# Ledger of designs, part 29: peptides against a protein of PDB entry 9GMZ

Target 1, 343 residues: chain A of PDB entry 9GMZ
Amino acid sequence: TGFPLELLTRPATERLAYFENYTVAHPRLKEVYEILMRTIAEPAGASFIFVYGASGVGKTTLRLRVEQKLTELALPKLESDRARVPVVGIEAIAPESRYFNWKEYYTRALITLEEPLIDHKFDYGVRGISRDNFGKINVESKVVAPALRRALENALIHRHPDVFFVDEAQHFGKVASGYKLQDQLDCLKSLANMTGILHCLLGTYELLTFRNLSGQLSRRSVDIHFRRYCADSPEDVQAFKSVLLTFQQHLPLAETPNLVDHWEYFYERTLGCIGTLKDWLKRVLSDALDREATTITLKDLQKRALSVAQCQKMFKEIQEGERQLSETEADVQNLRSALGLGA

## One batch from the design tools (peptide; aimed at target 1 Q238 Q249)

Design b2_p15_4_s2 (made by RFdiffusion4, then SolubleMPNN; from b2_p15_4, 10 letters changed)
Fold by OpenDDE base, seed 4:
Structure b2_p15_4_s2 (fold): chain B 343 residues (1-343), chain A 15 residues (1-15)
Amino acid sequence: as target 1 above (343 residues)
Amino acid sequence: SELEALEEQARRLAA
C-alpha cells in the first residue's frame, strides 16, 4: 500500500513530515535489527555492542527503531517501576576542538535520561545540577567533567536502561595531542563497568579502530556490521530496487515517480546506502512540494544529488572500511588455521 | 504496530 491519498489535500509540511517519518524496511536493516534486539535481550556478559557501517547506511534509523521497540516492550513494567527508563539514546557531537568534549557528552546524556515524564526525582549528588520548574536538567558551568561522570553513573544505575545508545560514536576517537585513544576507551569501559549498563556505540568504520586497540573490550563486546547494498551482488541490487519501489509508492505526490527505472543513477549517488537515498529523496520532495509539482523528474533528482566528487570520497572511505573488515576476517581464519582449528 | 508494519515490509522486500 502506498501513502494515504488524503495527504494530497494536506499542507506541504504534513506531506514532508509523512515521508520523513516513513521507514522503509529492507533486508539489511531487518537483519541488523534482529541481531541487535537479540543481543540487548541476551548480552551474555557483554558490556559493549559496536554497530559499524558506512555513513548514511541507516544506523540512526536502526537506533530509533530499537529505541521505539524497547520502549513499547517496557510499557507494562514502567507502571510498577516508575524510576526505570527502558532505553536512552544520544548522538555524540563532533568536537570543534581536537578533543572529545566529555563535559558536553555527560551533560547531554544526563538531559536525555531525565525525560519530563519521570515523576521520580533523582538526586544526582552533585552540586550545580538541578531541575527547573519544567523538569529539565540545568548544569551549571562550574560543574567539572568528573562530577558530571559521577552524576551520569548514578543516573544510569538508578534508571537502569536496557541499553545506552551513542550514535556517531567515532567522535570518541578525536583525541587531543598527547592523549591516547586507549584512554578514551578505558573511560567508556569504566562507565559501563561501574553502571552495569550495556552500551551500544553506533558509528562509521572508524569504530574498527576501537575494536583493534582494546583486546579487553573485544572480550566484552559484540560486533554488528551494518552493510550497504553492493552492486556486484544480484540479491543486493534487487533489494535496492525494492527499496526504490517502496519509496516511490510513499512519496506523497499526485503522480507516482518511476524511481526504479533510474536505479543505477540512485546507486551511483548513494553507494547502496539507504539513509543517503532517503535524505536525497527528502530534499527532492521538499523542492517538489515548494513548487506544487505533481511528480519528481530526473532534473529534480540531479539538482539535489551528491556530487561525483562527494561520492568518490565517500566510496574511498567505504572501501577502506570494508577492506579492514575483510582483513580481520582473514586474520581470524589464519589464526584458526594456525591453532589447528578448522576454518 | 509500526514494527509489525516494518517486518511485513521487510518480508515483502525480501520476497
Scores: peptide ipSAE 0.016, ipTM 0.504, DockQ to the pose 0.048
OpenDDE base, seeds 1, 2, 3, 5: peptide ipSAE 0.016, 0.000, 0.017, 0.000; ipTM 0.493, 0.311, 0.430, 0.336; seeds 3, 5 fail the geometry check

Design b2_p15_4_s3 (made by RFdiffusion4, then SolubleMPNN; from b2_p15_4, 9 letters changed)
Fold by OpenDDE base, seed 1:
Structure b2_p15_4_s3 (fold): chain B 343 residues (1-343), chain A 15 residues (1-15)
Amino acid sequence: as target 1 above (343 residues)
Amino acid sequence: SELEELEEQARRLAA
């Protein structure tokens, strides 16, 4: 069980692409995937799903795998309903200014939802939105945010995806001084309510601050914590070592590197985040392929590792997020105990 | 599918 050996005779670009496209299944990813798929299938009146976890934990990988599965499950229905899109996923952009750019958000969402392969021309009811000869959506600069919102609402209603994904959703929390973060939540809530489309917001622990501001959203939301692997858990350490073993077997190199023996160093520089680990190994693999190397060494790993200072900063952000969640969990337990429901 | 392979890999890693 490993990479196809024929890759060793293929160009470096194909070898790198193999590793880039390779996803390691690991316990935390599987758990969150199953919860997310179940929640999408049976939202039980929820309008929002919040998926939060450390940067580099693998949230984007989770999203892409869910998008793939939802698309596969919808294929038989898409033949009969050519207007339907099974899933839509976008990434929220960090604002260049202190304000979240709603115009850019609505434009990107609309472009993603209205990919050229959809034969059915939909009238967006908004002047300045058109399709080119290739079916690509063009939004004129004169189109204002409220008009783009209406176009997106109409498109979401018409295409009726099972879920609308927004990655890096902590960027909704970037509000200028004098504006309320609540207004951003109300905008999202209104979009979900007007369309009837389930929204899944994926983000860092900064998303918790955003989520906690709306007691109304909290009542109609499902929370999913995508945890990193913790070195103080023997089970988590074993899972992390197993991921290293799998990556070791799937690096398209002539000689299999021994990554597992260096698990502590990998843990130190990834904080138990598998996405960070994959990105690190991708950089190291690229360097090895450029040199036509037969394997990777500890020196090759060290050259592309995150600095100790970067890891310390990331770890502090993780600890703060995990602390906030632990306090919330303790509050829930205290509430349950006070209600006589037991722990 | 890649997902089935992933699920199978996850099963192998959990064993």
Scores: peptide ipSAE 0.020, ipTM 0.506, DockQ to the pose 0.048
OpenDDE base, seeds 2, 3, 4, 5: peptide ipSAE 0.017, 0.018, 0.017, 0.018; ipTM 0.486, 0.490, 0.461, 0.492

Design b2_p15_5_s1 (made by RFdiffusion4, then SolubleMPNN; its pose is not in this set)
Fold by OpenDDE base, seed 3:
Structure b2_p15_5_s1 (fold): chain B 343 residues (1-343), chain A 15 residues (1-15)
Amino acid sequence: as target 1 above (343 residues)
Amino acid sequence: SELEKLAEEFSKPLP
């Protein structure tokens, strides 16, 4: 089973959009998807979920598929509760300045929470926040961050999402020199506590710094490690090859490219990260469609590959994150052994 | 398989 063959007669934009919206089901994505869905359904007193893993492992894809599923599951309830939003998901922006912009964060969260064509007008109780005739939120420049926070708290309480997603959440850690990362965590913790809304932070291994800073957050958090595929595992190599096989079948080109024969090169330039692989193939597909090419060649792949230097940097960051997790697991085992609990 | 069921769910376009 591959892409719909009718796409070959469609514009390049539709062919590219098909591939962008396509998600390969693969073992690591299935595992984290099931854990995340279960944790959202039964938080067991958790206020936070941390989803951490390599850059480009597929965390955004995981988020979007969970958002889709939660929306589908909520549809029968939304008919009776027109105020409810089933899920809200935002991406945290890297600050251009040395400081995390809370005003921008709260504004984006409000806009995203209220973008659904919800006929139910909500009064935020804050002057300078209005809705236009299309239901879009307008935030006047005079509105300060504490007022936007109160508006977001009220909106989250009123809309009662099952989860609030924050993608690229490592950007909360980009505080200026002398600011405590703890203050950012206390702000997030306060927002979760005041609203009663479960927060899911998705990000790189830099999120482990957040996990470790607050023993109180750790007691109210669920951790989900989104692992990459490792070349030293025969099972992981087979899963990675199966992903390549699926992608080659879902590239809307007249001739199916042979990606699987180049699996080592794909692994070298993606580090086993399926999001990085998808983004690479998307760039190559776009170039092929622009040229009206019938297939993708190795030369086309090489043109859009990450450089060896980029891969080496990314691999160092991954190894450091994996090391920190391995040390934490060893510390748990040592603690269990010291308590007289069997390993 | 359970993976095939997930593949069917993921065959739906993202909104």
Scores: peptide ipSAE 0.461, ipTM 0.938, DockQ to the pose 0.175
OpenDDE base, seeds 1, 2, 4, 5: peptide ipSAE 0.452, 0.445, 0.452, 0.457; ipTM 0.936, 0.935, 0.936, 0.938

Design b2_p15_5_s2 (made by RFdiffusion4, then SolubleMPNN; its pose is not in this set)
Fold by OpenDDE base, seed 5:
Structure b2_p15_5_s2 (fold): chain B 343 residues (1-343), chain A 15 residues (1-15)
Amino acid sequence: as target 1 above (343 residues)
Amino acid sequence: SELEKLAEEFSQPLP
């Protein structure tokens, strides 16, 4: 089934919003969704989940769909425990400075965890943290990072989410000169240990550097690789074509555009990343709606495509990440062989 | 199919 036909009589804003909120169910998303949901339900003593993959593969979409599902599953328990929050998700901001801003991170985490809809006011025991008349958290500028950390630890313990999501988590890797990346990981590990809350870090292949730095984190982490579709795999090409077919059926236009016939061009400009594909189609849909166009043409697609130079840069970053993972798999095989376990 | 079931779950708008 395609988009609701009633959208053709609706404003351009409603048509665009429909497509923005639409998620294609595709094999790689299903795989990582099921692994992530299972790991959250049964963490088996894990303190961290790492979800890594190419920029634009769809990690944010994965996060939002898991947050939605965890919220739905928690509803019956929330009636009995009004203090509980089922899930909390934040995006780590790229620091403008040479170092990760922990004060900003803790502030954003507290604001997200303590949204106005929570009836029970929690006392953080920290001067300069208050709620406004609308229940929104206000943090005074004088509140220091260690005090915000204690407030977040107490809030996480009290609200007891099943998982704490941090999207764009590679930004924790931005360390000032003379500091170690290990110290940032130890801070996160300490927060997870002090609260007993499972942390899920989503990010680029730069998260692999975090995995390799701490042999202690490796024992308490689950790794999930969100792979792109590869053009050298017939199965991956077929899955990518099926995604294009689904998107063309869900573009709220009077005439269904033929996207599938241009699959090679879509692959060239997305590298098999479905998030990049969706964002491209959103831009093209917006342009089509602004022109009151009945369909999308190849020329409309070309206007909003990533440049070849952008694709070449993204592809180099992907190849380096995929190489590091392949080396890790080879290292596991070498270790097994060296231990006498066989291949 | 299992993908159809997931598609149904994803038919709900994101918050």
Scores: peptide ipSAE 0.448, ipTM 0.933, DockQ to the pose 0.173
OpenDDE base, seeds 1, 2, 3, 4: peptide ipSAE 0.441, 0.433, 0.436, 0.439; ipTM 0.930, 0.928, 0.928, 0.929

Design b2_p15_5_s3 (made by RFdiffusion4, then SolubleMPNN; its pose is not in this set)
Fold by OpenDDE base, seed 4:
Order: C-alpha cells, then structure tokens, then sequence
Structure b2_p15_5_s3 (fold): chain B 343 residues (1-343), chain A 15 residues (1-15)
C-alpha cells in the first residue's frame, strides 16, 4: 500500500513529516533488527553490542525502531514498575576539541534517562544535580565528570533499561594527544560492569578500532555488521530496486515518480546506503512541496544529489572498513587453521 | 512474509 491519499490535501509540513517518519522494511535492516532484538533479549553475559557499518547505511533508523519496539514490549511491565525505563538512547557528539567530552556525554545521558514522566524522583546523591518544576534535569557547571559518572551509574541501576544505546559511538575514539584509546574503552567497560546494563554502540567502521584494541571486550561483546547493498550482487541490486519502488509509493505527491528507472544513478550517489537515499529523497521532496510540484524529476534529483567528490570520499571510507572486516575474517580462519581446527 | 510483518510494524510513526 502507498501513502494515505488524504495527505495530498494536507499541508506540506504534514506530507514531509509522513515521509520523514516512514521506514522501508528491507532485507539488511530486517537481518540486523532481528539479530539486535534477539541479542538484547538474550545477551548471554555480553556487556556490549557493536553495530558498525557505512555512514548513512541506516544505523539511527535501526536504533529508533528498536527503541520503539522495546518501549512497546515494556508497556505492560511499566504499570507495575514505575521506576523502570525500558530503553535509553543517546547520540555521542563529535568533540569541538581533540578529546571526547565525558562531562557532556554523562549530562546528556542523565537528561535522556530522566525525560520520561516518571513519578519516582531519583536522588542522584550528587550536589549540583536537580530537577526543575517541569521535571527536567539541571546540571550545575561546577559538577565534575567523575560526579556525573556516579550519578549516571546510579540512575542506570535505578531505571534498569534493557539496553543503553550510543549512536555515533566512533566519537569515543577521539582522544587527545598522549591519551590512549584503551582508557576510553576501560571507562565504558567499567560503566557497563558497575551498572550491569547492556551497552549498544552504533557507529561507522571506526568502531572496528575499538574491537581490535580490547581482547577483554571481545569476550563480552556481540558484533553486528550493518552492510550496504553491493552492486556486484544481483540479490543486493534487486533489494535496492525494491527499496526504490517502496519509496516512490510513499512519496506524498500527486504523480508517482519512477525512481526504479534511475536505480543506477541512485546507487552511484548513495553507494547502496538506504539512509543516504532516504535523506536525499527527503531533500528533493521538500523542494517539490515548496514548489507545489505534482512529481519529482531527474533534474530535481540532480539538484540535491551528493557531489561525485563526496561519493568518492565516502566510497574510500567504506572500502577501507570492508577491507578491515575481510582481513579480520581471514585472521580468524588462519587462527583456527593454526590451532588445528577446521576452517 | 516476515518482511511484510516488519513493514506493518514500521508503518507506525516513530515517537
């Protein structure tokens, strides 16, 4: 079924919001969604889940849909346990400085964890953390990172989410000169161990650097690769065309555009990343709605496409990440062979 | 199909 036809009589803002909130179910998203949901339900002593893949593959969409489902599944239990939060999700910010801002991270995590209108006021045991009259957390500037960490540890223990999501988690890898990336990993590991809360880190292939540095994290982590669609796979090309077909049916325009006929151009400018495709179509839809256009043309697509130079840069970053994964798989096979285990 | 079931689930707006 396409978009609700009644949207054609609605304001441009409602039409754009419909498309923004729409998620195409596609094979790679389904695969990763099912693995992630299963791993959250049965972590088997894991403390971390790493979800890595290309920029714009759809990791944020995956997170939001998992958060929605975990919230839905928890609703019957939340009536009896009013202190519980089913899930918490934050985005790690790229530091303006050459080092990750832990104070900001802990503050954002605390704010997000306490946004639910939870009747139970939690005492953080930290001076300079308060709630306003609207229940929002206020953190005074004098509160230091170690105190915010203790407050977050206590809040996570008290609220007991099934998982703590951190999107754009590659930003933890941004360490100042003289600091070790290992110290950041040990900090995260300590937070997970102290709280008993499963952490899911979503990010680019830069997260592989985290995987490789800590043989201790690897024993307590589950890895999930969110792959792009590859043009050298007939199955992946067919899946990508099916995504284009679904998007064209869900663009709230009077005339359905034929996106599928331009699949090669869409592939060239998205590298098989469905998030990049959705964001591109969103920009083009916004421009079409602003002009009261009945459909989207190739010229409209070209106006909002990523440049060839941007695509070339993104493709190099993807190739490097895919190479590192292939080397890791080969290293596992070589290790198994060297141990006298069959490949 | 399991993909259709997921599509139906994703038909709900994100919060």
Amino acid sequence: as target 1 above (343 residues)
Amino acid sequence: SSLQELAEQFSQPLP
Scores: peptide ipSAE 0.418, ipTM 0.926, DockQ to the pose 0.172
OpenDDE base, seeds 1, 2, 3, 5: peptide ipSAE 0.364, 0.409, 0.408, 0.357; ipTM 0.918, 0.924, 0.924, 0.918

Design b2_p15_5_s4 (made by RFdiffusion4, then SolubleMPNN; its pose is not in this set)
Fold by OpenDDE base, seed 4:
Structure b2_p15_5_s4 (fold): chain B 343 residues (1-343), chain A 15 residues (1-15)
Amino acid sequence: as target 1 above (343 residues)
Amino acid sequence: SSLEELAAQFSQPLP
């Protein structure tokens, strides 16, 4: 089944929006989605979930689809509990300075948690935080980070989400020289402990540095590796080709492009990352729609491809992350052997 | 298949 054929008579904006909102169900996304949904439903005393993987693997798509599903599952309960928010998701911002901006983080988290649709006026317990007549939160510039933290803690307790998502969470690791990365983790631990809310941090392999910094986090965390597709695995190559086949059927163009015949070129320029593939196809689709083109050509793909230099840089970052994980697996086996548990 | 069931869930547009 492909895209709705009626889209061919629709404006370019609707055709592009269809593809933007389309999600390919693929084996790695399914695996991580099922593990994440199960862990949120039954956290078993976990306070943190770490979802790590390559840039452009599809972590944001995973988050958004889990947020959608948690919202759908909560709808029957939200009729009786009007104060509850089922899920909250934010993206951590890369600081312009060498320091993570906690004031901005707490402000964005509070604004996202207090959506306009929630009729219940909440007293944040903090002067300089107000809600306007349209339900929009206003935070005065004089409000300091410790006060915003208390407001967020109170809001999380009151709204009681099943999970708090933080995308691009590797940005918590951006600490200036002389500050401990551990202090950032202790802030997050304290927020999770004070609220009783499960936190899910999604990010690059830089999140592995957080995993190892605290033996207390490791006891209360679940780790989820969102793997890319590997060209050395026949099963992964077949899954990647199947994703290309699905995308070519869901490009709202008059003539279906043959993406599968170019699978090696797509793999070379995406490194097996489906998010990178989707973003590339989105750019190429936009260019095709602007020209009223009937299909996508190899030349159209080449015009919007990542450069070889960009791919080489991304591949080095992936290899370093995959190496760190393989060493961790070997360390577990060595520990089991040293404990006399056998391999 | 379990992948087809997930595809059906993902057929809904993201908000």
Scores: peptide ipSAE 0.415, ipTM 0.926, DockQ to the pose 0.172
OpenDDE base, seeds 1, 2, 3, 5: peptide ipSAE 0.304, 0.305, 0.302, 0.298; ipTM 0.908, 0.906, 0.907, 0.906

Design b2_p15_6 (made by RFdiffusion4)
Pose (drawn by RFdiffusion4):
Structure b2_p15_6 (pose): chain A 343 residues (1-343), chain P 15 residues (1-15)
Amino acid sequence: as target 1 above (343 residues)
Amino acid sequence: STITTEPATAEELAA
């Protein structure tokens, strides 16, 4: 398999768009996708899905693919329920203040729930907020956050989404003190419990500070780790080389450059993160198409790679996250002994 | 439109 040969006649813009729209279902992503879809289809009391992963591992692409896939299920279901949004997805806003702005979060979440059939919803529940009949949801600045949240709860319970996505969930950790971390997530827990809607949180390894704050949160959450490819296990190396080969075969050029020979350097500057690899390859391809190059040279790869210091920071954070998320038989035995079960 | 592809096999990599 490979890129369509017809693209050679087409201008560089078509090649670049093709490579941008090209995706690879590498094993780690496939497994994480399967687990996430299975868990969303049946939460069974869980009120959170944590998706931990390094920067550029593909959390956003996973969110987008699962959103598209779930939207497919909604079309047959729509014949039964006219007013139902299948999936709602938003991004956590990094606040300018010291603490996360819950009022802005509620505002944006309610705005994202705009539908053409707004007549079906009627009143949101609290005065002061309504659509301006122009397709935009208007909220008043005098409306307080408790009333806005109550309106969001009513809207969510009415629409009943399958899953609620909060991309970049590490921004929830912006707090004004050292004790507000548990409350920041308890508020979302209460919102999810009352609305009966699973809140799937995606973020980098900084989200691990939101892992096990309390036993209630521990039970109300499901951990999904989007592990990067590690050079320690030969199988992961084989998979990383294989992803490079797929990319080598699928980037539009006159002749396919050799990328497996330089797999070590790629791993050095990508740490196995597939998104980081594709961004680099797309940048190099764009640089090459400017000069109409027939192949990719190592010099081109080196020109638009990542700095050593940047990769050092990436690895430090990844090592900390993997160390925190590691699970061994020793931990299982310790828990067994402390529980008094034995063996 | 999004195009999704599986990775190369071990036999293809060996080749």

Design b2_p15_6_s1 (made by RFdiffusion4, then SolubleMPNN; from b2_p15_6, 5 letters changed)
Fold by OpenDDE base, seed 2:
Structure b2_p15_6_s1 (fold): chain B 343 residues (1-343), chain A 15 residues (1-15)
Amino acid sequence: as target 1 above (343 residues)
Amino acid sequence: MVIEVEPASAEELAA
């Protein structure tokens, strides 16, 4: 089944929006989605979930799908408890300095948690936090980070989300020293423990460094590896080709482009990352629609492809992350063997 | 609105 043929008579903006708004439920996304949903439902005393994988693997797509599903599942309870928020999602911003801006983090979290459309308005008990006439949270410049933390703790307890998502969470690790990184981890652990709210950190393989700094965090965390498709696996190659065929069928163009025959070129320029693939095709589709083109050519693909130098850099970052995971798995096996536990 | 699409089957790739 392809795109709705009626889109061919619709404006370019609607045709592009169709391609932006659909998601291929590819095997790795589905697997990680099921693991994440199960872990949120039954955290078994975990305070953290770490979801790590290559840049452009699809972590933001995963987050958005889980947020939607948790919202749908919560609807019957939200009718009776109008104070509840089922899920909170924030993107961590890269610090402009070597210091993480906790004031900005807490402010953004409060703004996200207190959607203007929520009927039940909470009093934070903190001076300088107010709502405008539309119910939007306003934080005065005089409010200090410790007061914002208390406001967020109270709001999280009162709204009781099933999970707090932090996307691009590797940005917490972009601090000047290992001691400061440990302090950031301890701040997050304290927030999770004080509120009783499960935190899910999504990020690149740089998040592994953050995970490994605290043996206490390791005891209170669940790890989820969102893998790319690997060209050395026949099953992964087949899955990647299947995704290309699906995208080919869902590009709202008069003539279906042949993407599958170019699968090696798509793999070379995406490294098996489906988010990178979707973003590439979105750019190419936008260009085609602007030209009123009937199809996409190899030349159109080449114009919007990542450079070989960009792919080489991304591949080195992936290989280092995959290596660190393989070493961690070997360390677990060595520990088990040393304890006299079977493999 | 997010539309979920299942990926093409192995049979559809062989066709």
Scores: peptide ipSAE 0.175, ipTM 0.846, DockQ to the pose 0.938
OpenDDE base, seeds 1, 3, 4, 5: peptide ipSAE 0.009, 0.017, 0.015, 0.017; ipTM 0.464, 0.573, 0.549, 0.558; seed 1 fails the geometry check

Design b2_p15_6_s2 (made by RFdiffusion4, then SolubleMPNN; from b2_p15_6, 6 letters changed)
Fold by OpenDDE base, seed 4:
Structure b2_p15_6_s2 (fold): chain B 343 residues (1-343), chain A 15 residues (1-15)
Amino acid sequence: as target 1 above (343 residues)
Amino acid sequence: MVIEVDPASAEELAA
């Protein structure tokens, strides 16, 4: 089933918003979604979940779908427990400086956790944090990072989310030395331990550095690899073509474009990353709507494609991440063999 | 919103 044909008579903004809000269910997204939902429901003493994969694989889409589902599942309980927030999700910001800005992180986490829809007023126990008449959190500039941390710890305990999501979590790793990275990890561990809240860090393969630095995290973490589609797998190629077919049916244009015939070009410029594909098609759709075009052409696709140089850079980063994971899998097999458990 | 894998999209490509 394609897009609602009524969209063809609607403004360009509504047509674009339809495609923006549309999510293709693809095998890798479904698999990771099911694993993540199960792990959140039954963490088995885990304090962390790591979701890692290529940039543009669809981690933000995964997060948003899990947040939506956890909210839907919590609705019956939220009527009785007005203090509870079912889920909180933030995006970590890349620091402008060489160091991660914890003050900004804690402030954003507090603002996101304390959504205006929560009727239950909470006293943070920290001077310079207030709510306005609309329930919006205001943090005075004089409030220091340790005080904001304590406020966040208290808020997380009081609101008791099932999970705390941090998207683009590789930005915690943007520190000048491995020692400083360990301090960042110890800070996150302390926050999870003090609150009892499960943390889910989503990010690029740079998150593997967090896994390697902390043998203690490894005992209390679940790892989820969100793989791209690989051209060397017939099943992955078929899944990628299926995603293209679904997207072409859901582009709100008068004439359905044939994207599937160009699958190799789409693969070349997305590296099998569905988020990258969606963002590309979004840009092309926006351009087509602006010129009142009936369809999109290969020339329109080429105009908004990532450059070959960008794709080559992204591919090197992916290959390095996939290599590190393959080495880890080999190390597990070697350990099992050395223990006499068999491969 | 159920992430429905549209079974039709898989079948149309297998045909």
Scores: peptide ipSAE 0.009, ipTM 0.536, DockQ to the pose 0.379
OpenDDE base, seeds 1, 2, 3, 5: peptide ipSAE 0.008, 0.007, 0.007, 0.007; ipTM 0.533, 0.493, 0.476, 0.462; seeds 2, 5 fail the geometry check

Design b2_p15_6_s3 (made by RFdiffusion4, then SolubleMPNN; from b2_p15_6, 4 letters changed)
Fold by OpenDDE base, seed 2:
Structure b2_p15_6_s3 (fold): chain B 343 residues (1-343), chain A 15 residues (1-15)
Amino acid sequence: as target 1 above (343 residues)
Amino acid sequence: MTIEVEPASAEELAA
C-alpha cells in the first residue's frame, strides 16, 4: 500500500506533512519498541531504562510512539483520575557551560508535566510557581533549584506517570569532571527513588559512559541497544532495502522514484540509520514539491546528502560506541567465567 | 521474504 492518491491534488504543505508523520515500522524499531513497552509495564524494581544507539537511528521516533501508546492505554484510567498524567517527555539541553543547569531542567519538566489542558490543577506548595489564565506554569526567577526539585517531586508523585522520558540524555555527561558526572547520576537516582517514577534516558553511545560510572545504577537499570542496520549482515541489508521500498511507496509524488536500486548509496550516506534516511528524504521531498516535480532524481538526492566527511565522522563515533559495548559484553562473560557460571 | 515493513500507523504499533 502506498500513500493516499488524493494527496497529489493537495497543497505541498499537506503532502510534506504526510511524509513527516509517516513512520516505517522497521524490524529494529519494532524490537526496541516491544522491549521498552514490556520494561515500562514490568520494571521489576528497575528505576532506570537506558536506550542508546547512533545519532539518527530513530530514538525520538521510538519515544514519540511509546508516549502515544502509553497515553492510549491510560485513557480509561484518566477518565476516573483526572490528576494523572500517563507519560512525561523532555529533551535534555546541552549546557552552555561545563555545568548542567538543573534549574532549567526542573522548570522544563514542571512545564511539560503540567499541560494547560489538564483539568485538575496541583498546588506545588512552592512560592513563585503559579499558573497563568490559560493554566500554563510560570516559574519566577527567584525560585531556586532545590525548591523546583521539591515541586517536581511532588508533581511527579501526584501525577504518577508510568515513565519519565529524557531524550538527548548524553548531555548530562557533558560535565567537566567524573565527580560531577557521578553527582548528576546521584541526583537523577534520588529523583527516581523519591518519586517512585521510572526514568528512561535516551541518547547516543556517550550515554554508556554515564551508565558505567555507577555500579549501583547498573543494578537498578535496564539497557536497550537500538542498533543500526549493518552492511555485513544479509538480513540487515534486506531490512534496509525493505525500508527504502516502503519510503519509495510513501513519497507523495506523481511518479514513484526508484530508491531501492540506489541502496548502497543510501547506506553509504546514512550508515544504516533510518532516522538519518527519513530526514534526508524529507529534505529531498521538500525540494521536489517546491519545484512541482513529478519525481525524485539521483541528482536531487546528491544535493541533500550528508558529505563524505560527515559520514566518516559519524561512522567513527558509531564504531567507538559499538566497540565499548562489545568490551562490556566481554567483561560480563569474563566475570561469569571467573564466578564459575557457564556462558 | 520481503519483510513488508508495513507502515506502522500509530494504530499498528498500538496493536
Scores: peptide ipSAE 0.017, ipTM 0.493, DockQ to the pose 0.172
OpenDDE base, seeds 1, 3, 4, 5: peptide ipSAE 0.017, 0.016, 0.016, 0.012; ipTM 0.494, 0.561, 0.581, 0.545; seed 1 fails the geometry check

